# Designs tried in a protein design run: peptides against a protein of PDB entry 2V3S. Part 20

Target 1, 95 residues: chain A of PDB entry 2V3S
Amino acid sequence: PISLVLRLRNSKKELNDIRFEFTPGRDTAEGVSQELISAGLVDGRDLVIVAANLQKIVEEPQSNRSVTFKLASGVEGSDIPDDGKLIGFAQLSIS

## One batch from the design tools (peptide; aimed at target 1 F20 E21 D27)

Design b2_p19_4 (made by RFdiffusion4)
Pose (drawn by RFdiffusion4):
Structure b2_p19_4 (pose): chain A 95 residues (1-95), chain P 19 residues (1-19)
Amino acid sequence: as target 1 above (95 residues)
Amino acid sequence: AAARFTSLLEQRDTFGTAS
């Protein structure tokens, strides 16, 4: 199992670290991304990008300690995207 | 997976939703 953190801003624009485990051979990037969406933690528009970056970090957790990516939900949503401030972006990292 | 989903819901109740 891999201990992972999804870091992103909530609806109030507050930064939060979401902790979860991923078990290779049992879980899939798509499945876990759907879990994040059904839990209301990730916007549904972000399924593809979150799944792609989850797959990246879980295939080589030794190489990829952190991946930062754009949110499809944040492309035009009142605040300009800013990767430094995790606005319109999120980050997956190994705990 | 069910345990993770419950944990994610608890975290959602603590930190809030994406929208």

Design b2_p19_4_s1 (made by RFdiffusion4, then SolubleMPNN; from b2_p19_4, 10 letters changed)
Fold by OpenDDE base, seed 1:
Order: structure tokens, then C-alpha cells, then sequence
Structure b2_p19_4_s1 (fold): chain B 95 residues (1-95), chain A 19 residues (1-19)
């Protein structure tokens, strides 16, 4: 299995590293993304973007060691999105 | 995955909700 870290801010704007595994051929990017949402760790509006980037990193984990992407849930927020600070952005990386 | 979901729930308890 591939060990992954999703770095993302919670409702208190605290940055946390959420760890999980992904097994190619058994798991799907959408399925695992749905689990992240069901656990309350990812906003449901971010299903598409999380799944897309999860797919990207697991298809070529040796080349895509880290991917940072803009969250749909962060666009309408009061804070200006910032990929460097992961405000309105999240990051997936290989552990 | 039941095991993964349990691990995610543990982290949810630790870090709090996304929203």
C-alpha cells in the first residue's frame, strides 16, 4: 500500500497531517475521498478535486511525491486563498 | 476499508472537523 498524508486546515484553521493508506487495484480515488468526507476530515464540496489529485499522486507516486491543489470549499471563504500557507488549499504527499 | 475508516475517525477525534 501507498502511505499518504493529506495536509489540510480544520474548522479552527489549524493545519493537520491526516494519514491514510491507498492500495492500487483495490481502492479507488473517489472511494477513499468519500471516506475522508464521511469521517468529517474533508468538506463534501471538495470530493472532485481531492479525488482528482489523489488519483494523480497514486498513479505515479515516484514522480508525484507531493501535489497541492485549490479547494472548492475555500473559494467563498473570508480568507484569501494561499497555496504557500495552505489557506483554501490542501496538499497530498507520499509519506 | 473498515480499517482505514477507523484510522480516519481517530484522527477526526484528534484534529476536529473540517467544517
Amino acid sequence: as target 1 above (95 residues)
Amino acid sequence: SAARRARLEEQRAKYGPAK
Scores: peptide ipSAE 0.829, ipTM 0.970, DockQ to the pose 0.955
OpenDDE base, seeds 2, 3, 4, 5: peptide ipSAE 0.829, 0.828, 0.829, 0.829; ipTM 0.970, 0.970, 0.970, 0.970

Design b2_p19_4_s2 (made by RFdiffusion4, then SolubleMPNN; from b2_p19_4, 11 letters changed)
Fold by OpenDDE base, seed 2:
Order: structure tokens, then C-alpha cells, then sequence
Structure b2_p19_4_s2 (fold): chain B 95 residues (1-95), chain A 19 residues (1-19)
């Protein structure tokens, strides 16, 4: 399995590393993204973008060691999105 | 899947909700 880390901020704006595994051929990017949402770790509005980037990293994990992407849930917030600070952005990386 | 669910829920308890 591929060991992944999803780095994103929680409701208190704390940056955390969420760890999980992904097994190609058994798991799907959308399925695992839904699990992250169901666990309350990802906003439901971010299903599409998380799934898309999860797919990107797992299809070529050696080429895509890290991907940073804008969250839909962060666009309409009071804070201005910032990829460097992961404000309104999240990062997926190979552990 | 169930194993991952438990792992994710543990982290949810630790880090709090996304929203």
C-alpha cells in the first residue's frame, strides 16, 4: 500500500497531518476521499478536489511525491487562501 | 476499509473536526 499524509487545517485553523494508506486496485480516490469526509477530517465540499489530487498522487507516486491544491471550502472563507501557509489549501504527500 | 476508518476516527479525535 501507499502511505500518504494529508496536511490540512482543522476548524481551529491548526495544521495537522492525517495519515492513511491507499492500496491501488482495491481503493479508489473517490472512495477514500469519502472516508476522509465521513470521518470529519475533510469538508464535504472538497470531495472533488481531494479525490482528483489523491488520484494524481497514487497513479504516479514516484513522480508526484507531493501535491498542493486549493480547497473549495476555503474559497469563501474570511481568510485569503495561501498555498504556502496551507490556508484554504491542503497538501497530499507520500509518507 | 474498517481498519482505515478506525485510524481516521482516531485522528479525528486527536485533531478535531474539519469544520
Amino acid sequence: as target 1 above (95 residues)
Amino acid sequence: MEERREQLLEQRKKYGPAK
Scores: peptide ipSAE 0.790, ipTM 0.953, DockQ to the pose 0.958
OpenDDE base, seeds 1, 3, 4, 5: peptide ipSAE 0.790, 0.789, 0.790, 0.789; ipTM 0.953, 0.953, 0.953, 0.950

Design b2_p19_4_s3 (made by RFdiffusion4, then SolubleMPNN; from b2_p19_4, 10 letters changed)
Fold by OpenDDE base, seed 1:
Structure b2_p19_4_s3 (fold): chain B 95 residues (1-95), chain A 19 residues (1-19)
Amino acid sequence: as target 1 above (95 residues)
Amino acid sequence: MAERAEQLKEQRDKYGSAK
């Protein structure tokens, strides 16, 4: 399986690394994204963007070692989105 | 999948939820 890390901020704006595995042929990007949401780690509004980027990284993990993307849930937040600080952004990377 | 789901919940409890 592919060992992944989802780096994103929680409700207290704390940045954390969430670790999980993805097995091609068994798992789907949308399915795992739904699990992240069900666990309360990802906002439900971010299903589409998380799934899209998860698919991107798992299809070519050797080339796509890290992907940073804008969260839908972060757009309406009080803080200005910042990809460098992962404010309104999240990052998926190969562990 | 069940194992991953439990692992994710443990991390939620440790680091906090998105909401």
Scores: peptide ipSAE 0.792, ipTM 0.950, DockQ to the pose 0.966
OpenDDE base, seeds 2, 3, 4, 5: peptide ipSAE 0.791, 0.791, 0.791, 0.791; ipTM 0.950, 0.949, 0.950, 0.950

Design b2_p19_4_s4 (made by RFdiffusion4, then SolubleMPNN; from b2_p19_4, 10 letters changed)
Fold by OpenDDE base, seed 5:
Structure b2_p19_4_s4 (fold): chain B 95 residues (1-95), chain A 19 residues (1-19)
Amino acid sequence: as target 1 above (95 residues)
Amino acid sequence: SAARAEQLKAQRDKYGAAK
């Protein structure tokens, strides 16, 4: 299995590392993304972008060690999006 | 995965929800 970390801010704007595993051939990017949403860790509006980037990182984990992407839920937030601070952005990385 | 889902919920309880 691939050990992954999803780094993103919660509703209190605190940055946290969420750990989970992904097994190619058993798991799907969309399925795991839905689990992240169901757990309350990802906003439902971000299903598409999280799934797309999760797929990207798991298809070539040795080449794509980290991906940072803009969240749909962060666009209309109170803070200006900033990829360096992961404001309105999240990051997936290989553990 | 039920096991992964439970792991994720535990982390939500620890770190806080997305919204």
Scores: peptide ipSAE 0.816, ipTM 0.966, DockQ to the pose 0.954
OpenDDE base, seeds 1, 2, 3, 4: peptide ipSAE 0.813, 0.813, 0.813, 0.814; ipTM 0.965, 0.966, 0.966, 0.966

Design b2_p19_5 (made by RFdiffusion4)
Pose (drawn by RFdiffusion4):
Structure b2_p19_5 (pose): chain A 95 residues (1-95), chain P 19 residues (1-19)
Amino acid sequence: as target 1 above (95 residues)
Amino acid sequence: PTELLMTRHSDGSISVTEL
């Protein structure tokens, strides 16, 4: 199992670290991304980008310690995207 | 940042708690 953290801002624009485990051979990037969405933790528009970056970090957790990516939900949403401030972006990392 | 734990259960449910 891999201990992972999804870091992104909540609806109040507060930064939060979401901790979860991923078990290769049992879990899939798509499945876990859907779980994040059904839990209300990730916007449904972000399924593809989150799944893609989850797959990237779980296939080589030794190489990819952190991945930062754009949110499709944040492309035009009142605040300009800013990767330094994790506005319109999120980050997956190994714990 | 606020610390949250997402937990997946054997019945397929999900819970989220603040640490």

Design b2_p19_5_s1 (made by RFdiffusion4, then SolubleMPNN; from b2_p19_5, 7 letters changed)
Fold by OpenDDE base, seed 5:
Structure b2_p19_5_s1 (fold): chain B 95 residues (1-95), chain A 19 residues (1-19)
Amino acid sequence: as target 1 above (95 residues)
Amino acid sequence: AKQLQLTRHEDGSISVSEL
């Protein structure tokens, strides 16, 4: 399996590193993203963007070691999005 | 950053642990 880390801020704006595994041929990007949402770790509004970037990283994990992307939930937040501080952004990387 | 582990169990359940 591929070991991944999703770094993003929770509802209290605290930075979390979420470790999880992805097994090609068994798991799907959308399925794993839905599980992250079900666990309360990802906002449901971010399903599409998380799944898209998860697919990107697992299809070529040696080339796509890290991806940073804008969250749909962040756009509607009170804070101004900032990719450097991961405000309204999340980062997905190979562990 | 706070370290969390997501585990997906065979029965379909999901758990989160702090590392």
Scores: peptide ipSAE 0.800, ipTM 0.959, DockQ to the pose 0.953
OpenDDE base, seeds 1, 2, 3, 4: peptide ipSAE 0.800, 0.799, 0.799, 0.800; ipTM 0.959, 0.959, 0.959, 0.959

Design b2_p19_5_s2 (made by RFdiffusion4, then SolubleMPNN; from b2_p19_5, 6 letters changed)
Fold by OpenDDE base, seed 1:
Structure b2_p19_5_s2 (fold): chain B 95 residues (1-95), chain A 19 residues (1-19)
Amino acid sequence: as target 1 above (95 residues)
Amino acid sequence: AKQLLLTRHEDGSISVSEL
């Protein structure tokens, strides 16, 4: 399996590194993304963007070591989005 | 950053643990 880390801020704006595995051919990007949502780790509004970027990184994990992307849930937030601080952004990386 | 682990169990359930 591919060992991944999803870095993003929780509801209290605290950074968390969420480790999880992805097995190509058994797991799907959308399925794992839904699990992250079900666990309360990802906002349901971010299903599409998380799944899209998860798909990208697992397609070629040796080449795509990290992807940073804008969250839909961060658009209406009070804080100004900032990819460097992961405000309104999340990062997927190969562990 | 706080380190968390998502585990998918054999029975289909999922859990989150702090590392």
Scores: peptide ipSAE 0.803, ipTM 0.959, DockQ to the pose 0.964
OpenDDE base, seeds 2, 3, 4, 5: peptide ipSAE 0.802, 0.801, 0.802, 0.802; ipTM 0.959, 0.959, 0.959, 0.959

Design b2_p19_5_s3 (made by RFdiffusion4, then SolubleMPNN; from b2_p19_5, 5 letters changed)
Fold by OpenDDE base, seed 5:
Structure b2_p19_5_s3 (fold): chain B 95 residues (1-95), chain A 19 residues (1-19)
Amino acid sequence: as target 1 above (95 residues)
Amino acid sequence: AKQLLLTRHPDGSISVTEL
């Protein structure tokens, strides 16, 4: 399996590193993203963007070691999005 | 950053553990 880390801020704006595994041919990007949402770790509004970027990283994990992307849930937030501080952004990386 | 582990169990259940 591929070992991944999803770094993003929780509802209290605290940075979390969420470790999880992905097995190609058994798991799907959308399925794992839905599980992250079900666990309360990802906002449901971010299903599409998380799944898209998860698919990107797992299809070529040796080349796509890290991806940072804008969250749909962050756009309407009170804080101005900032990819460097991961405000309104999340980062997926190979552990 | 706070470290969390997501485990997806064979029965379909999900758990989150702080590391």
Scores: peptide ipSAE 0.808, ipTM 0.961, DockQ to the pose 0.954
OpenDDE base, seeds 1, 2, 3, 4: peptide ipSAE 0.807, 0.807, 0.807, 0.807; ipTM 0.961, 0.961, 0.961, 0.961

Design b2_p19_5_s4 (made by RFdiffusion4, then SolubleMPNN; from b2_p19_5, 7 letters changed)
Fold by OpenDDE base, seed 5:
Structure b2_p19_5_s4 (fold): chain B 95 residues (1-95), chain A 19 residues (1-19)
Amino acid sequence: as target 1 above (95 residues)
Amino acid sequence: ARQLRLTRHADGSISVEEL
């Protein structure tokens, strides 16, 4: 399995590093993203973008060691989105 | 950052633990 870390801010704006595994051929990007949402770790509004970027990183984990992407849930937040601070952005990386 | 682990169990349930 591929060991991944999803870094994003929780509702208290604190960074969480969420470790999870992805097994190619068994798991799907959408399925794992839904699990993250079900666990309360990802906002449901971010299903599409998380799944898309999870797919991107797992399809070529050797090349895509890290991907940072804009969250739909962060667009209307109180803070201006900032990829460097992961405000309104999340980061997936290979552990 | 707060370190968490998502575990998917055989029964289909998921759990989160803090590391």
Scores: peptide ipSAE 0.796, ipTM 0.959, DockQ to the pose 0.943
OpenDDE base, seeds 1, 2, 3, 4: peptide ipSAE 0.796, 0.796, 0.796, 0.796; ipTM 0.959, 0.958, 0.959, 0.959

Design b2_p19_6 (made by RFdiffusion4)
Pose (drawn by RFdiffusion4):
Structure b2_p19_6 (pose): chain A 95 residues (1-95), chain P 19 residues (1-19)
Amino acid sequence: as target 1 above (95 residues)
Amino acid sequence: SAATTARQEALTATGERLN
């Protein structure tokens, strides 16, 4: 199992670290991304990008310690995207 | 699996608390 953290801002624009485990051979990137969406932790528009970056980090957790990516939900949403501040972006990392 | 179910419950509880 891989101990992972999804870091992103909540609806109140507060930064949060979401901790979860991923078990290769049992879990899939798409399945876990759907879980994040059903839990209300990730916007449904972000399924594809979150799944893609989850796959990237879980296939080589030795190489990819952190991946930062754009949120489809944040493309035009009142605040300009800013990767430094994790506005319109999120980050997956190994714990 | 049991581990998946526990994760799903934990994520739902976190989602409800934060949003």

Design b2_p19_6_s1 (made by RFdiffusion4, then SolubleMPNN; from b2_p19_6, 9 letters changed)
Fold by OpenDDE base, seed 5:
Structure b2_p19_6_s1 (fold): chain B 95 residues (1-95), chain A 19 residues (1-19)
Amino acid sequence: as target 1 above (95 residues)
Amino acid sequence: SAAREARRARLRALGAALN
């Protein structure tokens, strides 16, 4: 399996690293993204972008060691989106 | 899948802790 880390801020704006495994051929990017949402770790509005980037990183984990992407849930937030600070952005990386 | 269910349970617990 591929060991991944999803780095993003919770509702209290605290940055957290969420570790999970992904097994190609058994898991799907959409399915695992839904698990993250069901757990309350990802906003439901971010399903599409999380799934897309999860798919990107797992299809070529040696080339795509890290991907940072803009969250739909962060666009209209009180804080100005900032990829460097992961405000309104999340990051997926290979553990 | 047992593995999937285990992951879901672990993530739910983590979500409860982080929120």
Scores: peptide ipSAE 0.813, ipTM 0.967, DockQ to the pose 0.892
OpenDDE base, seeds 1, 2, 3, 4: peptide ipSAE 0.812, 0.811, 0.812, 0.811; ipTM 0.967, 0.966, 0.966, 0.966

Design b2_p19_6_s2 (made by RFdiffusion4, then SolubleMPNN; from b2_p19_6, 10 letters changed)
Fold by OpenDDE base, seed 2:
Structure b2_p19_6_s2 (fold): chain B 95 residues (1-95), chain A 19 residues (1-19)
Amino acid sequence: as target 1 above (95 residues)
Amino acid sequence: SAARERRRERLKELGKKLN
């Protein structure tokens, strides 16, 4: 399995690393993203972008060691999105 | 699967902790 880390801010704006495994051929990017949403770790509005980037990283984990992407849930927030600070952005990386 | 369920449960607990 591929060991991944999803780094994003919680509702308290605290940055957290969420570790999980992904097994190609068994798991799907969509399915795992839905699990993250069901757990309250990812906003439901971010299903598409999380799934897309999860798919990207797991299809070529050796070349796509890290991907940072804008969250739909962060666009209209009070703070201006900032990929460096992961404000309105999340990051997936290979553990 | 059992593996998926374990992951889901773990993530659920983490969600409770982080929210």
Scores: peptide ipSAE 0.761, ipTM 0.958, DockQ to the pose 0.922
OpenDDE base, seeds 1, 3, 4, 5: peptide ipSAE 0.761, 0.733, 0.753, 0.302; ipTM 0.958, 0.953, 0.957, 0.808

Design b2_p19_6_s3 (made by RFdiffusion4, then SolubleMPNN; from b2_p19_6, 7 letters changed)
Fold by OpenDDE base, seed 4:
Structure b2_p19_6_s3 (fold): chain B 95 residues (1-95), chain A 19 residues (1-19)
Amino acid sequence: as target 1 above (95 residues)
Amino acid sequence: SAAREARREALRKKGEELN
């Protein structure tokens, strides 16, 4: 299995690292993304972008060690999106 | 799948802790 870390801010704007595993051939990017949403860790509006980037990192984990992407849920937020501070952005990385 | 259920449970617990 591939050990991954999802780094993103919670509703209190606190940055957290969420570790989970992904097994190619058994898991799907969309399926695992839905698990993250069901757990309250990812906003439902971000299903598409999380799944797309999860797919990207698991298809070539040795080349894509880290991917940072803009959240749909962060676009209309009060804070200006900032990829360096992960405001309105999330990051997936290989553990 | 036992592995999937274990992940779901682990993520659920993390969600409860972080929210």
Scores: peptide ipSAE 0.791, ipTM 0.963, DockQ to the pose 0.876
OpenDDE base, seeds 1, 2, 3, 5: peptide ipSAE 0.791, 0.272, 0.361, 0.786; ipTM 0.962, 0.792, 0.837, 0.962

Design b2_p19_6_s4 (made by RFdiffusion4, then SolubleMPNN; from b2_p19_6, 12 letters changed)
Fold by OpenDDE base, seed 1:
Structure b2_p19_6_s4 (fold): chain B 95 residues (1-95), chain A 19 residues (1-19)
Amino acid sequence: as target 1 above (95 residues)
Amino acid sequence: SPAREERARRLKELGKKLN
C-alpha cells in the first residue's frame, strides 16, 4: 500500500496531519475521499478536488511526492487563501 | 458500511496536531 499524509486545517484552523494508506486496485480515490469526509476530516464540498489530487498522487507516487491544492470550502471563507500556510489549501504527500 | 466506518475512525485517530 501507499502511505500518505493529508495535511490540512481543521474547523479550529489548526494544522493537522492525517495518515492513511491507499491500496491501488482495492481503493478508489473517490471512495477514500468519501471516508475522509465521513470522518469529519474533509469538508463535503471538497470531494471532487480531494479525489482528483488523491488520484494524481497515487497514479505516480514516485514522481508526485507531494501535491498542494485549493479547497472549494476555503474560497468563501473569511481568511484569504494561502498555499504556503495551507489556508484554503490542503496537501497530500507520500509518507 | 462498517468497513468504511472503521477506516474513517482510524483516519481520524491517526491525525496529528501540528500547532
Scores: peptide ipSAE 0.347, ipTM 0.824, DockQ to the pose 0.316
OpenDDE base, seeds 2, 3, 4, 5: peptide ipSAE 0.342, 0.334, 0.339, 0.330; ipTM 0.823, 0.820, 0.821, 0.819

Design b2_p19_7 (made by RFdiffusion4)
Pose (drawn by RFdiffusion4):
Structure b2_p19_7 (pose): chain A 95 residues (1-95), chain P 19 residues (1-19)
Amino acid sequence: as target 1 above (95 residues)
Amino acid sequence: DAAFTAAAEAFSEARTAAA
C-alpha cells in the first residue's frame, strides 16, 4: 500500500490535505478518482486529470514523490489559476 | 468548511481500513 495525500482548496478556498491509501493490484487510478468525486472531495470535471496524475504517482512512488497538476474545474472559475498557490491546481504526494 | 472536513475524514478512514 501507498500512503498518499491529495492537497487542494475546498469550496471556501481553504487548503486541505486529504489522506488516503492506494493498494496496487487492488485499486485503480480511475476507481479511486471516482471515489474522490463521489465523496464530494474532487469536482467531476477533474476525473481524467486526477486519474492520470494518480496513475503517475502510483506506478513509480519511488521516483514521483509529488505531482502538481491543473484542475479542469479551475480553468476559468473567477480566480486565475496559480500553481504556487494551488488555485486551479492540486497536488498528489507520497506521505 | 466543516462538511468538506467531515467528508475528507470519512474518506480517509474508509481508505485506511480497506488497505

Design b2_p19_7_s1 (made by RFdiffusion4, then SolubleMPNN; from b2_p19_7, 10 letters changed)
Fold by OpenDDE base, seed 1:
Structure b2_p19_7_s1 (fold): chain B 95 residues (1-95), chain A 19 residues (1-19)
Amino acid sequence: as target 1 above (95 residues)
Amino acid sequence: DEEFLERARAFSERSRARA
């Protein structure tokens, strides 16, 4: 399996690393993203963007060692999105 | 946020269990 880390801020704006494994051919980007949402770790509005970027990193894990992407849930908030600080952004990386 | 950490740990454990 591919060992991954999802780095993102929780509702208290605290940065957290969520570690998980992804097995190509068994797991799907959509399915794992739905599990993240069901677990209360990702906002439901971010299903599409999380799934898209999870798919990107698992299809070529050697080339795509890290991907940072803008969250739909972070756009309308008062905080200005910032990819470097992961404000309104999340990051997937190979562990 | 301990609740968030608990949910994250549980997710990680489920991930390892099915692998």
Scores: peptide ipSAE 0.791, ipTM 0.956, DockQ to the pose 0.903
OpenDDE base, seeds 2, 3, 4, 5: peptide ipSAE 0.740, 0.790, 0.790, 0.790; ipTM 0.937, 0.953, 0.956, 0.955

Design b2_p19_7_s2 (made by RFdiffusion4, then SolubleMPNN; from b2_p19_7, 8 letters changed)
Fold by OpenDDE base, seed 2:
Structure b2_p19_7_s2 (fold): chain B 95 residues (1-95), chain A 19 residues (1-19)
Amino acid sequence: as target 1 above (95 residues)
Amino acid sequence: DAEFEARARAFSERSRARA
């Protein structure tokens, strides 16, 4: 399995790392993304972008060691989106 | 946020259990 870390800020704007494994052929990017949402870890509005980037990293984990992407849920927030600070952005990386 | 961290840990554990 592929060991991944999803780094994102919670509702208190605190940075958190969510560690999980992805098994190609058993797991799907959309399925795992839906589970993240169901677990209350990802905003439902971010299903598409999380799934797309999860798919990107798992399809070629040796090349895509880290991907940072803009969250739909962060666009309308009070804070200005910043990929470096992961404000309105999340990051997936190979553990 | 203890609650968020608990959810994150639970998610990690579920992933490990499935592996």
Scores: peptide ipSAE 0.720, ipTM 0.920, DockQ to the pose 0.918
OpenDDE base, seeds 1, 3, 4, 5: peptide ipSAE 0.720, 0.719, 0.719, 0.719; ipTM 0.918, 0.920, 0.920, 0.921

Design b2_p19_7_s3 (made by RFdiffusion4, then SolubleMPNN; from b2_p19_7, 12 letters changed)
Fold by OpenDDE base, seed 1:
Structure b2_p19_7_s3 (fold): chain B 95 residues (1-95), chain A 19 residues (1-19)
Amino acid sequence: as target 1 above (95 residues)
Amino acid sequence: DEEFQRRAEEFSRRSRERA
């Protein structure tokens, strides 16, 4: 399996690392993304972007060691999006 | 946020159990 880390801010704006394993051929990017949402870890509005970037990193883990992407849930927030601070952005990386 | 951390850990554990 591929060991991944999803780094993102919670509702209190605290940065957190969510560690998980992904097995190609058994797990799907959409399925795992839905589980993240069901667990209350990711906003439901971010299903598409999380799934797309999860797919990107797991299809080429040797080439894509880290991907940072803009969250739909962060667009209409009061805070200005910032990829460096992961405000309105999340990051997936290979452990 | 202890609640968030708990949910994150549960998710992590489930992922390892599947693999």
Scores: peptide ipSAE 0.800, ipTM 0.957, DockQ to the pose 0.881
OpenDDE base, seeds 2, 3, 4, 5: peptide ipSAE 0.799, 0.799, 0.799, 0.799; ipTM 0.956, 0.956, 0.956, 0.956

Design b2_p19_7_s4 (made by RFdiffusion4, then SolubleMPNN; from b2_p19_7, 11 letters changed)
Fold by OpenDDE base, seed 2:
Formats: structure tokens, C-alpha cells, sequence
Structure b2_p19_7_s4 (fold): chain B 95 residues (1-95), chain A 19 residues (1-19)
């Protein structure tokens, strides 16, 4: 399996690393993304973007060691989105 | 956020259990 880390800020704006494994052929990007949402770790509005980027990293984990993407849930917040600080952005990386 | 961390750890554990 592929060992991944999803780094994002919680509702208190604290950075967190969520570690998980992804098995190609068994797991699907959308399925895992839905589980993240069900667990209360990702906002439901971010299903599409999380799934798209998860698919991107797992299809070529050796080449795509890290992907940072803009969250739909973060565009209308009080804080200005910033990919470097992961404000309104999340990051998937190979562990 | 202790609750968030708890949910994250549970998610991680489920992930490992499937593998």
C-alpha cells in the first residue's frame, strides 16, 4: 500500500497530519475522500478537489511526492488563502 | 483540538486495519 499524509487545518486553524494507507485496485480516491468527510476530517464541500488530488498522487506516487490544492471550503473564509501556510489549502504527500 | 486528533487517529487505524 501507499503511505500518505493529508496535512490540513482543523476548524481551530491548527495544522494536523492525517496518516493513511491507499491500496491501488482496492481503494478509490473518491471512496477514501468520502471516508475522510464522514470522519469529520474534511469538509463535505471539498470532496471533488480532495478526490482529484488523491487520484493524482496515487497514480504516480514516485513522481508526485506532494500535491497542494485549494479547498472549496476555504475560499470564503475570513482568512486569505495561502498555499504556503495551508490556509484554505490542503496537502497530500507520500510518507 | 483533542476531538479532531482522536478522529484522525481512528481514521488512521481503520486504514491500517484494511491493509
Amino acid sequence: as target 1 above (95 residues)
Amino acid sequence: DEEFRKRAEEFSARSRARA
Scores: peptide ipSAE 0.800, ipTM 0.958, DockQ to the pose 0.919
OpenDDE base, seeds 1, 3, 4, 5: peptide ipSAE 0.800, 0.799, 0.800, 0.800; ipTM 0.958, 0.958, 0.958, 0.958

Design b2_p19_8 (made by RFdiffusion4)
Pose (drawn by RFdiffusion4):
Structure b2_p19_8 (pose): chain A 95 residues (1-95), chain P 19 residues (1-19)
Amino acid sequence: as target 1 above (95 residues)
Amino acid sequence: SAARSAALTAAAETFGSAA
């Protein structure tokens, strides 16, 4: 199992670290991304990008310690995207 | 997986929902 953190801003624009485990051979990037969405933690528009970056980090957790990516939900949403401030972006990392 | 789903729902309740 891999101990992972999804870091992103909540609806109040507060930064939060979401902790979860991923078990290779049991879990899939798509399945876990859907879980994040059904839990209301990730916007549904972000399924593809979150799944792609989850797959990236779980295939080589030794190489990829952190991945930062754009949110499809944040492309035009009142605040300009800013990767430094994790606005319109999120980050997956190994714990 | 069910335990994670439950933990993720608790996390949404604690930290808030997605924008």

Design b2_p19_8_s1 (made by RFdiffusion4, then SolubleMPNN; from b2_p19_8, 10 letters changed)
Fold by OpenDDE base, seed 1:
Structure b2_p19_8_s1 (fold): chain B 95 residues (1-95), chain A 19 residues (1-19)
Amino acid sequence: as target 1 above (95 residues)
Amino acid sequence: SAARAERLKAQQAELGPAA
C-alpha cells in the first residue's frame, strides 16, 4: 500500500498531518476521500478536489511526491487563501 | 475500508474538527 499524509488545518486553524494508506486496485480515490469526509477530517464540499488530487498522487507516487490544491471550503472563509501557509489549501504527500 | 476508517476516526479524535 501507499502511505500518504494529508496536511490540513483544522477548525482551530492548526496544521495537522493525517495519515492513511491507499492500495491501488482495491481502493478508489473517491472512496477514500469519502472516508476522510466521514471521519470529519475533510469538508464534504472538498470531495471532488481531494479525490482528484488523491488520484493524481497515487497514479504515479514516484513522480508525484507531493500535491497542493485549493479547497472549495476555503474560498469563502475569513482568511485569504494561501498555498504556502495551507490556508484554504491542503497538501497530499507520500509518507 | 473499515480498518482505515477507524484509524481516521482515531486521528480525528486527536486533532479535533476539520476546518
Scores: peptide ipSAE 0.698, ipTM 0.897, DockQ to the pose 0.907
OpenDDE base, seeds 2, 3, 4, 5: peptide ipSAE 0.696, 0.695, 0.697, 0.695; ipTM 0.897, 0.896, 0.897, 0.897

Design b2_p19_8_s2 (made by RFdiffusion4, then SolubleMPNN; from b2_p19_8, 13 letters changed)
Fold by OpenDDE base, seed 5:
Structure b2_p19_8_s2 (fold): chain B 95 residues (1-95), chain A 19 residues (1-19)
Amino acid sequence: as target 1 above (95 residues)
Amino acid sequence: REERAEQLKQQAKELGPAA
């Protein structure tokens, strides 16, 4: 299985790392993304973008070691998006 | 699904304060 880390801020704007495994042929990017949403760790509005980037990283984990992407849930927020501070952005990486 | 969801919650690590 592929060991991954999702880094993003929680509702209190605190930075968190969420570790999980992805098994090609058994798991799907959309399925795991839905589980992250069910756990309350990802906003439902971010299903598409999280699944797309998860798919990208698991397709070529040796080439795509880290991907940072803009969250749909962060676009309309009061805070100005900042990929460096992961405000309105999340990051997936191979652990 | 439920099993992984609970595991995900338990494995979440806070890295620091709010920005």
Scores: peptide ipSAE 0.392, ipTM 0.867, DockQ to the pose 0.288
OpenDDE base, seeds 1, 2, 3, 4: peptide ipSAE 0.389, 0.390, 0.391, 0.390; ipTM 0.866, 0.866, 0.867, 0.866

